Peptides against a protein of PDB entry 5IXI. Designs and how they scored, part 135

Target 1, 141 residues: chain A of PDB entry 5IXI
Amino acid sequence: TPLLDASSLEYLFAQGQYDLVKCLAPIRDPKTEQDGHDIENECLGMAVLAISHYAMMKKMQLPELPKDISYKRYIPETLNKSIRQRNLLTRMRINNVFKDFLKEFNNKTICDSSVSTHDLKVKYLATLETLTKHYGAEIFE

## One batch from the design tools (peptide; made by RFdiffusion4, then SolubleMPNN)

Design b2_p30_1_s4 (from b2_p30_1, 11 letters changed)
Fold by OpenDDE base, seed 3:
Structure b2_p30_1_s4 (fold): chain B 141 residues (1-141), chain A 30 residues (1-30)
Amino acid sequence: as target 1 above (141 residues)
Amino acid sequence: SIEDSNPMSPSAKKGLDAFFEKVKSVDLYP
């Protein structure tokens, strides 16, 4: 993998988000039930990164984001459809947990670790390499 | 890996890795 300039990194980050959501880069098959759980949770983490990156680029603080901000547009469509079929209590828990992740990430992680938009892009793309089946093999090997 | 050629700051990497470990540790179906 080559050192990417800012423009190239921005492009790959945008394309990576699109590929994940549209399942053009499908998530990997779970090896165990726990692995499947980890994959879903990691997708929620990816949503936090994407939303936080957007907020940082727009110079918005977390309270300025819509109150109904959701992971739905930032996770694989197949996973989103699966979650919609789960019972109400489960869906409520997922929503609450996600909001907690987003809050903690923006109030603690970004500040305490001095996370930049560059770092978010790299972490997002690096996670795609392991989260999806064959993403970026031609680029990232 | 993209991370090998495009490194994060050490502080950011530590924080981001820790965040994902915490995310994965949460049981959504207790």
Scores: peptide ipSAE 0.751, ipTM 0.963, DockQ to the pose 0.816
Fold by OpenDDE base, seed 5:
Structure b2_p30_1_s4 (fold): chain B 141 residues (1-141), chain A 30 residues (1-30)
Amino acid sequence: as target 1 above (141 residues)
Amino acid sequence: SIEDSNPMSPSAKKGLDAFFEKVKSVDLYP
């Protein structure tokens, strides 16, 4: 993979989000039960990156985001369907944990680590390479 | 890897990697 200009990176980032959510780049099969949990947790992390990137691009602070912001539109549709089938307490916990992730990321990680929108795109795409089965096989080395 | 050719800043990489490790460490199903 060559060094990408800003427009190319933006394109790949947008396409990657679409592919993940629409399961065009399906998540990899878990090797163990714990691996399955890790995969789901990483998907929540990916949702945090996507939302935070949007906020940064729009120069919005976390309180300016919708109060009901959720991971649902930013994770694979198959995973979203699976979560909906889980019991109420589990769904409540996932929702609460995600909100905590989003808060910590925007209040601490971005600031403390001087994270840019470029960094978010790269991290997102790099995570797709390992999180999904075949993403980037035709593009990335 | 996309990261090899398009590197993050060292501090950003450290922070982002740490965040994902923390994310993975949370038990959603106690």
Scores: peptide ipSAE 0.752, ipTM 0.963, DockQ to the pose 0.814
Fold by OpenDDE base, seed 1:
Structure b2_p30_1_s4 (fold): chain B 141 residues (1-141), chain A 30 residues (1-30)
Amino acid sequence: as target 1 above (141 residues)
Amino acid sequence: SIEDSNPMSPSAKKGLDAFFEKVKSVDLYP
């Protein structure tokens, strides 16, 4: 992979989000049940990155985000459908855990580590390379 | 990988990697 200029990285980041959500870059097959859980957790992490990047680009603070901000539009559609079919207690826990992730990330991780929008894009795309089956083969190999 | 040619800052990489390790450590199905 070559060193990308800002516009190229922005393009790839946008396309990567689209590919993940629309399952054009499908998530990898779990090797075990626990691996499946790890994959789902990483998807929630990806949602945190995407939302936080959006907020930073818009110069918004976390309290300015919608009160009902959710992972639903930022994870694979297949996973979203699966979560909707799970029991109420599980769905409530996922919602609460996600809110905690988002809060900690924006109030601590970004600040303590001096995370930039560039860093978020790189981490997002690098995670796609391992989270999905064959993402980036045409560019990153 | 994209990270090899487009590196994050060392501080950001450490923080972001730690965040994802924490994310993966949470049991959503206790």
Scores: peptide ipSAE 0.752, ipTM 0.963, DockQ to the pose 0.828
Fold by OpenDDE base, seed 4:
Structure b2_p30_1_s4 (fold): chain B 141 residues (1-141), chain A 30 residues (1-30)
Amino acid sequence: as target 1 above (141 residues)
Amino acid sequence: SIEDSNPMSPSAKKGLDAFFEKVKSVDLYP
């Protein structure tokens, strides 16, 4: 992997988000039950990164984000569909936990760790490399 | 990996890694 300039990194980050959500880069198959848990939770984490990156780029603080901000547009569509099929209590918990993640991330993690948009993009893409089946694989034509 | 050639700041990496570990530790289906 080469050193990427800002524009290249921005492009890859945008493309990576698209690929994850549209399942063009499908998430890997879980090896265990716990692995499946980790995968889904990690997807929520990815959503936090994506939303927070957007907010930072728009110079928005967490309270300025829409009150109904959700992970739905930022996780794999297949996972979103799966979650929608789960019972109300489960969905409520996921929503609440996600909101807590987003709050903690934006109020503490970003500030305490001096996280930049660059860092978010790198973390997102690096996580994508391990979260998905084929991301980063060379395409030979 | 991409982060090998495009490293995060040490502080950011530590914070972001910790965040994901915390995220993964939460049981969404107790």
Scores: peptide ipSAE 0.750, ipTM 0.963, DockQ to the pose 0.816

Design b2_p30_2_s1 (from b2_p30_2, 14 letters changed)
Fold by OpenDDE base, seed 3:
Structure b2_p30_2_s1 (fold): chain B 141 residues (1-141), chain A 30 residues (1-30)
Amino acid sequence: as target 1 above (141 residues)
Amino acid sequence: SDFVPWSKEKALAFFNSIPEVAKQWLERHS
């Protein structure tokens, strides 16, 4: 596996976000119902990573983020459309789970550790390799 | 081979801790 410099990593991270959201790198097919739930939570986790990276780049913390912060711009568009079709209670649950993810990640990772924007990009790209059907073989193999 | 300086296994292990928050939330609201 080749060593990626900062410029290359920045480019791959930006392109990876675009590919995930626009479904150019489609998420893998679930093998069971539980696997489907795991995939959805992984996508929400990807949103947490992306938002945290954005916040760090803007020198902001979670309390400074918009009150209507959402996963919607940071998950696959197909998944976003699926979530919008679910009932109100389910959508509320998803939103609450996401907010808890964001809070816990901020408290225990951003605030209490030395995680950098570099680390977030690496975690994001590593997750893309397993979450999507075809992404990452040319980089991580 | 693994991505340097972070290994793929290490990155995935770190990320895999996130769903625990969902589990705990569901248990509290069951």
Scores: peptide ipSAE 0.183, ipTM 0.603, DockQ to the pose 0.034
Fold by OpenDDE base, seed 4:
Structure b2_p30_2_s1 (fold): chain B 141 residues (1-141), chain A 30 residues (1-30)
Amino acid sequence: as target 1 above (141 residues)
Amino acid sequence: SDFVPWSKEKALAFFNSIPEVAKQWLERHS
């Protein structure tokens, strides 16, 4: 098993974000309809992690971030396209839940400092391994 | 059926899982 230093972890985190969004690491196939919903929610969670990591690195809290901050650039492009095709009420609910989650996450990560940027990167990569098909097969066990 | 986002409780569970997930992941990759 590889030893990951800080620079390697940073690289993997950056590459993982790119691979997820660009669908180079495609998300796993859902086993049920509910599993599909869980997968999509985990993708939204990945967006929260990515945005929070960015905010922490820039020493920014949510009020300092753009008011129109969105998950759109931080989830798989295929999922983003799918969400855009859903009805307005569904999209509004997704946005509301995401923003509420992001706000709470921001309070806990930035304000309370209960989670470090290191924790976010590891959580992101760990989730990526289970969320996607065969991610890191050459790197991870 | 339409997509149903996580409840706040489940979203919070996702957040609360971070320390344990990080610990386990690092142990596997140490």
Scores: peptide ipSAE 0.269, ipTM 0.801, DockQ to the pose 0.685
Fold by OpenDDE base, seed 1:
Structure b2_p30_2_s1 (fold): chain B 141 residues (1-141), chain A 30 residues (1-30)
Amino acid sequence: as target 1 above (141 residues)
Amino acid sequence: SDFVPWSKEKALAFFNSIPEVAKQWLERHS
């Protein structure tokens, strides 16, 4: 159980994002179809965490966020490829729901002082432990 | 079937879980 100070968490968070997106830490295999949907939802949640963390670190307000912001760079590349192959209506729904969720999440994060960038990093890393197959096996139990 | 993104309820639950999950994670990794 290593001591995780702010600098260590920052490094782990950055590396974890890279590993998830590049599929170096592959997501776990779904047990059922619904489990697969839950996994994909968690991946979208990870994107919200990553983008919100970025916005908070840059001290960007919601109107300052790019309107073309997307989950595409913040989810596993394999999932992104899968989504691109789905029908137009499904893709539109995913995009719309994600943007609405991101907006709501950022509003709550700004309003709720109980959630910091530190908390977002920890939530991200905690989710990686359950979402991926082997991430953190060398350090985490 | 086609993927259905999170409902508002799931999104809210996810957000509300952040402080507690963070606390538990830090306790496990301290």
Scores: peptide ipSAE 0.167, ipTM 0.721, DockQ to the pose 0.707
Fold by OpenDDE base, seed 5:
Parts: C-alpha cells; sequence; structure tokens
Structure b2_p30_2_s1 (fold): chain B 141 residues (1-141), chain A 30 residues (1-30)
C-alpha cells in the first residue's frame, strides 16, 4: 500500500465527509438501543471533528465560530431527519450536548494544541471505517 | 427512545484516543 501524502489525505477527508452526510456511506445498524445511542454520539463527534478541523484551518478561535453553529450539516441526512422528528426536550438535549462537546474539544485542540489537523482527518477517516457499513471497500483492501 | 448523551468519561475517551487512532490508521494504510 502506497504511503498517503498530505494531498491524498485531504482528498479522502473531504470525500469522507461528503459520503457520510449524503449517506453514500450509510451508518451501521445498531445492535442494541445503547449501541444506537453510541452511534448518534459518534456522529456528533464526527461533526465536532469536521468543525474543529475547519476552525483550525481557518485559524479561527472558538469565539469566532457562529453561536448558532449546528451539527445538522455534518451528520448523516437520515439521522438529521430522524432527530427533527423527536420531541423538543430531546432536541434540546442533543443541541446542548453538541455545544458542550464542541467547546471542550476546541479547548483541547486549539488552546492546548495537542491534536493537529492531520490527526483530526485520520481520526475522522478511521471512525468512518467502523461507523459506516461499507466505507473503504472500494478504496482500501 | 430518547437520546442519551455520552458520559464525560466516554466523551473524553473519544478525544484522548485521537493520537493512537491516527498512529494505528496510518500504520495500516502505509
Amino acid sequence: as target 1 above (141 residues)
Amino acid sequence: SDFVPWSKEKALAFFNSIPEVAKQWLERHS
């Protein structure tokens, strides 16, 4: 397997984001109710990774991010539709959890600089391999 | 069923796993 250079990794990361959101790489079926919750949390995590990567690339601090930033455009469209059908309390909880997650994550990535954009891309792609049903089948052996 | 968020421990584990996951993923694809 040839080594992945920076440009290849950037391409895979961009394509992976598109495939996840557009459900071209559909998320795996939950094995249990708790597994379903874990899948949704991982999807929120993927949104945090994508947003944090964007912020770091643009050299934006957390206060520079829009206050109404949302997970909606960074998670699978099917999941987004499902969430919109849930009750108000649940939607509020999801929003709060996401905001807290994003805040804490950006503090660690931007402020502490413990994680690079390279690490974020790889974490994103690695998570796609386990979160989705068929991702990587046509790319990796 | 309603959404159940990760515990603080699980959320922290997700973040803390990034360096190791990155290393392992690159090794598998090198």
Scores: peptide ipSAE 0.280, ipTM 0.800, DockQ to the pose 0.739

Design b2_p30_2_s2 (from b2_p30_2, 13 letters changed)
Fold by OpenDDE base, seed 4:
Structure b2_p30_2_s2 (fold): chain B 141 residues (1-141), chain A 30 residues (1-30)
Amino acid sequence: as target 1 above (141 residues)
Amino acid sequence: SDFVPWSKEKALAFFNSIPQTAKEWLARHS
């Protein structure tokens, strides 16, 4: 297994984000409709992790983030395309829940400092293991 | 049918799982 020092984790985290968004590590196939919803929620969670990590690294407070912050560039491109095809009500609900989630998450990570950027990277990578079809076989073996 | 996003409760549960996830993941890879 690769050495999990700070440099290695930073590399894996960056590569993992790229692989998820570009669908090089495709998300797993849903077994049911509800499973599909769970997968999409996990993807939104991944977006929150990525954005919060970015904000922490840049030492940005929540008011400093753009008001139009979105999950768009932080979820699989295939999922993003799917969401754009859904009706207005659904898209509004997704946007509202995501914004509320991000706000609460950032308050806890930045204000409360209960989790570190290290924790976020590991959570991200661990979620990739379960969310995608065959990610990290060489690393997780 | 239309997608229903996580409730606030489930979103917070996701957040609260982070420390334990980190611990378990690192243990598996140590």
Scores: peptide ipSAE 0.251, ipTM 0.785, DockQ to the pose 0.643
Fold by OpenDDE base, seed 5:
Structure b2_p30_2_s2 (fold): chain B 141 residues (1-141), chain A 30 residues (1-30)
Amino acid sequence: as target 1 above (141 residues)
Amino acid sequence: SDFVPWSKEKALAFFNSIPQTAKEWLARHS
C-alpha cells in the first residue's frame, strides 16, 4: 500500500471514529469472557484516544475538558447500551477507571512530547483493524 | 458477570504501546 499523507490519515481517522461508534465496523465476537472484557477495555481506550486527540488539536488543557466527560459517545453504540444495563457498582467503576485513565493519558500527551496527534491517529486505526470484524478490508489489503 | 476495567498497569501499557504501534503501522503502509 502507498504511504498515507497527513490529509489522508486525518480522513481515515475521522471515518474510523464514525464507523466504530455507529457499528458500521462492528467489533469482533469475544472468544471467552476475558476476551470480552479485553474488547470492552480496548473500546474505552479508543474513547481516550479520540478525546485526547481532540483536546490536543484544540490545544485544550485538562481543566478545559468537561467535568462530566464520558466514553459514551466514543464507543460502539451497542456496547454503550450493554454497559448501561449493568449494575450500578460496575458502571461506577467503569466511569472512575475511565476518568483516571483519561487524566493520566492527557497528562502524558500534554506534558510528554513523546506522543503526537499523528501517533494517536495511527494507534486508533491500528487498534480498529484488530478490534473490528471487517474494517480496512478495502483499504489495507 | 460484571465487567472489570483495566488496571492501572494495563492502561499504562496501552499508552506506552502507542509510539511502537505507530512505527510498525507506518512501516507496514510505507
Scores: peptide ipSAE 0.217, ipTM 0.765, DockQ to the pose 0.720
Fold by OpenDDE base, seed 1:
Structure b2_p30_2_s2 (fold): chain B 141 residues (1-141), chain A 30 residues (1-30)
Amino acid sequence: as target 1 above (141 residues)
Amino acid sequence: SDFVPWSKEKALAFFNSIPQTAKEWLARHS
């Protein structure tokens, strides 16, 4: 468990977001169909973390976020393309799932005042390590 | 191991909470 200062953590968090979205840190291969769904849910969770971090940094409340807030810019591009190929009703369902996910996370975690932007960055990087194939091997044990 | 700035118990609880909302929604709409 290496010691990370604030500046290093901020850099790693920014780079990690870029690596996940651009698929420079590719997500792990699903072992089963259910595992595939779990991976997608983890990606939605990563999007929630990223958006929540953005909102907290801008001191924005959830209702103040753009009405068209979406996971599209915060998940791997490969997954985004996969979702775009699904039928309209499925895409609408995914959108609703994500919005509910974001709302519930905000209500049950962010609004509890127990989670800081620091915690979000750490959780993002920790999840990135387990979600992707190779990321974090050079930093974390 | 992952970097943990707080207790293992708190970190694990926070980690496990991330996908939980999605799982609960799927269960309600299955």
Scores: peptide ipSAE 0.131, ipTM 0.591, DockQ to the pose 0.047; fails the geometry check
Fold by OpenDDE base, seed 2:
Structure b2_p30_2_s2 (fold): chain B 141 residues (1-141), chain A 30 residues (1-30)
Amino acid sequence: as target 1 above (141 residues)
Amino acid sequence: SDFVPWSKEKALAFFNSIPQTAKEWLARHS
């Protein structure tokens, strides 16, 4: 198998983020309504990973992040459009849960340092493989 | 139905899965 050096992993992570957001790697079709919710939650998790990775790379603490930080630029554009069509209460709940998750996650990653940027990249790519249609086939299959 | 975001429990599970996920992914792609 090809060697996954640091530069290759960095490239895959960057490209994976782009592919997910731009829907070049489209998310899989939900099998049920609950599966659809699980997919959306995984997308929010991907946003947390991406933001936390960025913060760690820049040695930024949470107070240094923009106050209006959100998942919008880090999830599939199609999902973002879908969420924007939902009622205000639902959007508020999503925003609040996301911010709480991001806060807790960053406390664990930045403060506790139990998870490295390397781990975040790998978790992102691994989740991307299960979240999207046929991702990685051109590279690893 | 309305979307229900992850509970704190599921979010924590997601975080705690990171080391194992990394280990497994690297093993598959080594």
Scores: peptide ipSAE 0.218, ipTM 0.765, DockQ to the pose 0.697; fails the geometry check

Design b2_p30_2_s3 (from b2_p30_2, 13 letters changed)
Fold by OpenDDE base, seed 2:
Structure b2_p30_2_s3 (fold): chain B 141 residues (1-141), chain A 30 residues (1-30)
Amino acid sequence: as target 1 above (141 residues)
Amino acid sequence: SDFVPWSKEKALEFFNSIPETAKAWLARHS
C-alpha cells in the first residue's frame, strides 16, 4: 500500500483537486433527483474545503479573502458549465449558498474544532471517493 | 435544472464529519 506521509497526502490532495475540476475523475451519475441535488451541494462543499485549506495554508482569515471569492474554480468544469446556463436567480442563489457554506464552516467547524489542513485534505479525498466514478482505483486497488 | 440547497443541518453534518472522516479514511488506507 502507498505510504501516506505528508508529501504523499499533499500530492494526492493536489491531484484530486485537479482531477475533480478537470473531470478526469468525473462525478457519479445521480440515482435520483435528490441525489443530483446532493452531488451539487457536495461539489460546493468541496469548494469550501479547498478554499479553506488554501486560506489556512496562507494564514488567511475569511475577511482577508477576496470578497468576490467563488466556487467556480473549485468544482467540476461540467457542473460549472451547467450552472452558467441556469437563470440569474438560480445562479444568485447558488452564490449565496456557497458563501453561507463558507461562513458556516468557518464559524461552526474551524473555530469550534481542531480541524487541521491535514483533516481537510483527507476529508476532500474521502468525499472524492464517493462523489466521483471509480476514483482511487488506480492508486489503492 | 433547478438548484436545491442542503438544509443548514445537513450542511453542518458534512463539515462536522471532517474529524470522523479523516480517521476512517486513514484507517482504511493505512
Scores: peptide ipSAE 0.545, ipTM 0.897, DockQ to the pose 0.799
Fold by OpenDDE base, seed 5:
Structure b2_p30_2_s3 (fold): chain B 141 residues (1-141), chain A 30 residues (1-30)
Amino acid sequence: as target 1 above (141 residues)
Amino acid sequence: SDFVPWSKEKALEFFNSIPETAKAWLARHS
């Protein structure tokens, strides 16, 4: 495997986001009901990572982000379609959980630690490897 | 289908693991 530099990591991160959302790297099948819940929460976490990376690159703080910020553009399209078919209360809870994740991450991790955009990209790619069925097989073989 | 969110502890584990995850991932792919 080639040595990863900053430019390569940036490319992999951008491509990874595209692959996750467009389901080119499909999420893994849940092994249990709890595993299914973990997958959905991780997808919300991936959205938080992507949004936070964008915000940090633009030197924006959480209050400067749109008030109606959503996870919808940052999760697999198949999952987004599934969520839209769930009842109103469930969709409201998912939205609230996402906003709580975003708030907690920015307050407790970014503001209170030394997390960098570099760390976010790597965390995103590392999570992608376990969240999806066969991501990175062609890249890291 | 219902949605079951992570506990606060589990959610924090995901985000607080970022530095360690980054270090370990880079080590595996260096």
Scores: peptide ipSAE 0.530, ipTM 0.886, DockQ to the pose 0.789
Fold by OpenDDE base, seed 1:
Structure b2_p30_2_s3 (fold): chain B 141 residues (1-141), chain A 30 residues (1-30)
Amino acid sequence: as target 1 above (141 residues)
Amino acid sequence: SDFVPWSKEKALEFFNSIPETAKAWLARHS
């Protein structure tokens, strides 16, 4: 478990986002139906983390984000394709849930100014380690 | 199956864990 400096953490966070979206770090197989639901919700959570990090780096407020902001570019492509095959009402519900997650987290971030971009990167990487099958073995062991 | 969203409480648990996760991660990598 080597000590990671700021530049290394920034690199790992960027690479981790790419690996998750491109399925180079594939998400783990669900053990139960509820576990599958948890996995999908965590993916939406990962999207919120990534977008929030972007917004903070750009010093953007939530209303300044594009109105058509979506999880689509921030979740595994396999999950994205799966969602696209679901019925319209389900897709609408997923969109609404994601937007609610983003809103609630943004409200919390404003209230809890203790959350930094550093914390977001660490949470992202830590979640990535448990969400995916084999990620981080070369770094975190 | 259809998407089943987290409850608000469970969603908040995920985001509320950020500071604690950071502390734990830093401890592991110190």
Scores: peptide ipSAE 0.545, ipTM 0.890, DockQ to the pose 0.752
Fold by OpenDDE base, seed 4:
Structure b2_p30_2_s3 (fold): chain B 141 residues (1-141), chain A 30 residues (1-30)
Amino acid sequence: as target 1 above (141 residues)
Amino acid sequence: SDFVPWSKEKALEFFNSIPETAKAWLARHS
C-alpha cells in the first residue's frame, strides 16, 4: 500500500476529485430507488467537502464565498447532466438542499473546530471507496 | 426524474462522521 503522508494524501485527494467528476471512478449502481436518492445526496455531500476544503485552504468563511456557488463542478458529470434535464422545481430543490448542506456544515465546523483539511481529505477518499464502483483497488488492497 | 433529499438528521450523520471515518480509514491503510 502507498505511504499516506501529507503529500500522498494531497495527491490522492486531487486525483480523487478528478476521478469522481470525470467519471473515471463511476458511481455505483443504485440497488433501489431510495439507494439512488442516497447516492445523489452523497454526491452533494462530496461537493460540500470539496468546497469546504477549498475554503479552508484559502482561509475563507462561507459568507466570503460567491453567492452563486454551486455543486455543478464538484459532482460526477453524468449526474450533472441528469440534473440539468430535470424540471425547474427539482433543480431548485437540489440547489436549496446543497446550500443547506453547505451552510450547516460550515457553521458546524466554525463552531466545532474539530475538523481539519486532513480529515476532509480522508473522508472524501473514504467515501469514494464506497460511493464508486472500483475506486482504490490498487491502493486499498 | 425527481430528487428526494436526506432528512436533516441523516445529512448531519454524513458530516458528523468525518473524524470517525478518518480514523477508521487510516487504520485500515496503515
Scores: peptide ipSAE 0.541, ipTM 0.890, DockQ to the pose 0.740

Design b2_p30_2_s4 (from b2_p30_2, 12 letters changed)
Fold by OpenDDE base, seed 1:
Order: sequence, then structure tokens, then C-alpha cells
Structure b2_p30_2_s4 (fold): chain B 141 residues (1-141), chain A 30 residues (1-30)
Amino acid sequence: as target 1 above (141 residues)
Amino acid sequence: SDFVPWSKEKALSFFNSIPETAKAWLERHS
């Protein structure tokens, strides 16, 4: 477990978000169809972490989050394009799943004060190492 | 001040609980 200062961790977290969304750190190839679904769920989880971190940094309560909040800015652009190609009912379901997912996560982990912004950044970066093909080997090796 | 990150195993254990929330929702609404 390497020692990181606050500035370094903030930089790595910001860069990691950019790399994931812009596909500079491409997500791993699915081994099966079910694995593909698991990867998408992991990406939605990354969006939950990023949004929760944003909300905590802005001192926003869960009811104060924009009602139109979306995963679109927080997942790989390739996945976002794939989702946009799916039919309307499927996209609506994904949106509803994500909103419920975000609400449940915040209620279970953020609101009980067991997770800090530092924890979110670390967990985000740790996931990048496993979710993407080439990222993060030097951080948690 | 310096921050000591969680171990990889601990961080992954926490993250792995996130997709399960989505999976459970999908099962209830399938």
C-alpha cells in the first residue's frame, strides 16, 4: 500500500475519470455475454462513485441532486454510444436502474458516514486497475 | 498530510458490492 499525499490522490482521481470516459484507458474485453453485463454494471458503479464524490464535495444532500442526473458523463464513451443505440424502453429501464442504484448506494454507504471522499477516490482507482486493460498497475501493485 | 490507501483486496471487496445492488434490482423487476 503506497503512501499518497492529498494532491497526488486528487490528481490521479481526476485523470482516472478522464481516462475512463474518454476511453484512453479502455475497458477489458468481455469473456462471455454475462461478463459483458457485469462490465456494464461495473461502469455504472464507477458512475455512482464519481457522482457521489461530486455530491459530497459540493455538500449536496441526496434530495438536492438534479433530478435529471445521468450516468452519461461518467461512463466510457463507447458504452454510452452503445446504450444510445438500444431501444427506448431499454434505455428507460437503464435510467431507472441507475437512479435506484445511486439512491441505494448513497443510503447504504454515503449517508451512514462510513465512506469518505478519500475512500471513494481510492476505490475508484483500484477498480480502474481491474476494469481496464492497462491502467493502474503501478498504484496498487 | 499523507493518506494510506486501502489494500487492493479491501477496495475491490467494497466495489464488488455495488454491482450486486443493480443485479438485485434487475431481478426484482425482471
Scores: peptide ipSAE 0.107, ipTM 0.577, DockQ to the pose 0.033
Fold by OpenDDE base, seed 2:
Structure b2_p30_2_s4 (fold): chain B 141 residues (1-141), chain A 30 residues (1-30)
Amino acid sequence: as target 1 above (141 residues)
Amino acid sequence: SDFVPWSKEKALSFFNSIPETAKAWLERHS
């Protein structure tokens, strides 16, 4: 397998985000209801990774993030539409949990510096492989 | 049933898995 240089990794990360959100790389079918919840949680995690990566690349601090930052444009469009159909209390809970997770995640990534933007890209792509149907087959299989 | 977001434990586990995931992925694709 050819070495993935920084440029290639950056390209794959950008394309992976686009493919996930636009459902060009559709998420896998849930095997159970709990599996469906796990898939949705992984999508929220992908949003945290994407936002945190963006913040780190732009040297943004936590207070500089928009107050209305949301997962909406960082998860599959189909999932976003599904969440919009849920009741208000559920949506509020999802929003609150996401914001708390994002805050804690950014504190760890920015303050602890134990995770680099490189690690975030790789984690994103690795999760994408397990989250979506046949992702990477044309490139890595 | 209603969606239940990640617990703090699962979120922390997700964060802590990043280095290992990165290492494994790079080994598979290098």
Scores: peptide ipSAE 0.191, ipTM 0.739, DockQ to the pose 0.708
Fold by OpenDDE base, seed 5:
Parts: sequence; C-alpha cells; structure tokens
Structure b2_p30_2_s4 (fold): chain B 141 residues (1-141), chain A 30 residues (1-30)
Amino acid sequence: as target 1 above (141 residues)
Amino acid sequence: SDFVPWSKEKALSFFNSIPETAKAWLERHS
C-alpha cells in the first residue's frame, strides 16, 4: 500500500465522514447488548473527533464552540433516528456523556497539543475500519 | 434497553489511543 500524502488523507477523511453519516458505510451489527452500547459510544467518539478536527482547523478555542453543540450531525443517520425514539432520560444521558467527552477531549487536544489534526483524521479512518461493515474494502485491500 | 455510557477510563483510553493508532495505521499504509 502506497503512503498516503496529506491531500489524499484529507479527502479520505472527508469522504469517511460522509459515508458514516449517510450510512453508505453502515455500522456493524452488535454482537451483544453491551457491544451495542460500545458501538454507540464509538459513534459519539467519531463525532468528537470530527468536531475537534473542525475546531482545530479553524483555530477555535473551547469558548468559541456553541454550548448546544450536538452529535446529531456527526453520527449515522440511522443511529440518530434510533436515539430520538428512546426515552427522555436516555437521551439526556447520551447528551451529557457527549458534552463531557467533547469537553475533556478538547481540553486535552488544546492543552496538551500532543494530538494533531493529522492524528485525528487517521484515528477517524482507523475507527471506521472496525466500526463499519464494509468500509475500506476498496481502499485498504 | 437504555444507553450505558463509557466509563471515564474507557473514554480516556479512546483519547490516549490516538497517537498509537495513527502510528500503526501509517505503518500499515507505508
């Protein structure tokens, strides 16, 4: 496999986000109930990665992010629809978990500066390989 | 069934895995 340059990685990252959200790369079927929860948490993680990458590219600080920022636009549409059908307490918990995750993640990325936008893109793409059913078959074979 | 969030440890592990994930992924694609 040839080494990917920066432009290629940027393209793959953008396409990967689209494929995940639009379910062109559908998430894998859960093997257990806990596995299902892990999948959802990883989807939330993908949202955090995408948002943090955007913020870093725009050189935004934590206060510049909207307080009502949501995962809804950054997770698979099918999962988003599923979450909206759950009870209020569950939805509140998901929202709280996401906000806490995003806060901690951005604190570490901004404060530590040990993670680059390049690293975020690679983490995103690598997670897609395990999170989705068929992603990367044409690219990573 | 209701959503069960990651523990703080698991969430932190996700973050901490980013550098190693990047390194491993790049090695596989180099």
Scores: peptide ipSAE 0.269, ipTM 0.793, DockQ to the pose 0.757
Fold by OpenDDE base, seed 4:
Structure b2_p30_2_s4 (fold): chain B 141 residues (1-141), chain A 30 residues (1-30)
Amino acid sequence: as target 1 above (141 residues)
Amino acid sequence: SDFVPWSKEKALSFFNSIPETAKAWLERHS
């Protein structure tokens, strides 16, 4: 059983973000086309978690974040490259849905305070376990 | 076919799952 104190969670969260984005923890293989879409949506969700965590740590609301905030730096680089190759309409849809999701999510986390930064880190790490092929094999064994 | 992002409802479902997911995860690792 790993030690999950505050410092350990912070470390794992930081490392997990790096591993996901840099594809050191590769996302799982899709079983179907729809499964692939679900995986990509999960990745976008991970971006929302990461950005919201950042915003909460900085005590910032979404209006205080740059208007050009995007998922691009918070999803696997391979997925980012894939999205960039899709048509404009699809990219616009992704951007719009992401922005709306982030806005709602960020406002809820800050205003409602029903979700803490601790919860976000744990949700992020828990999702990594299922989203990636073999993340944390030794830690979560 | 092109990627179809989550609906608003599915995105909210993801949000609402955070507390229970965190709780379950911590219980498995404690």
Scores: peptide ipSAE 0.205, ipTM 0.752, DockQ to the pose 0.661

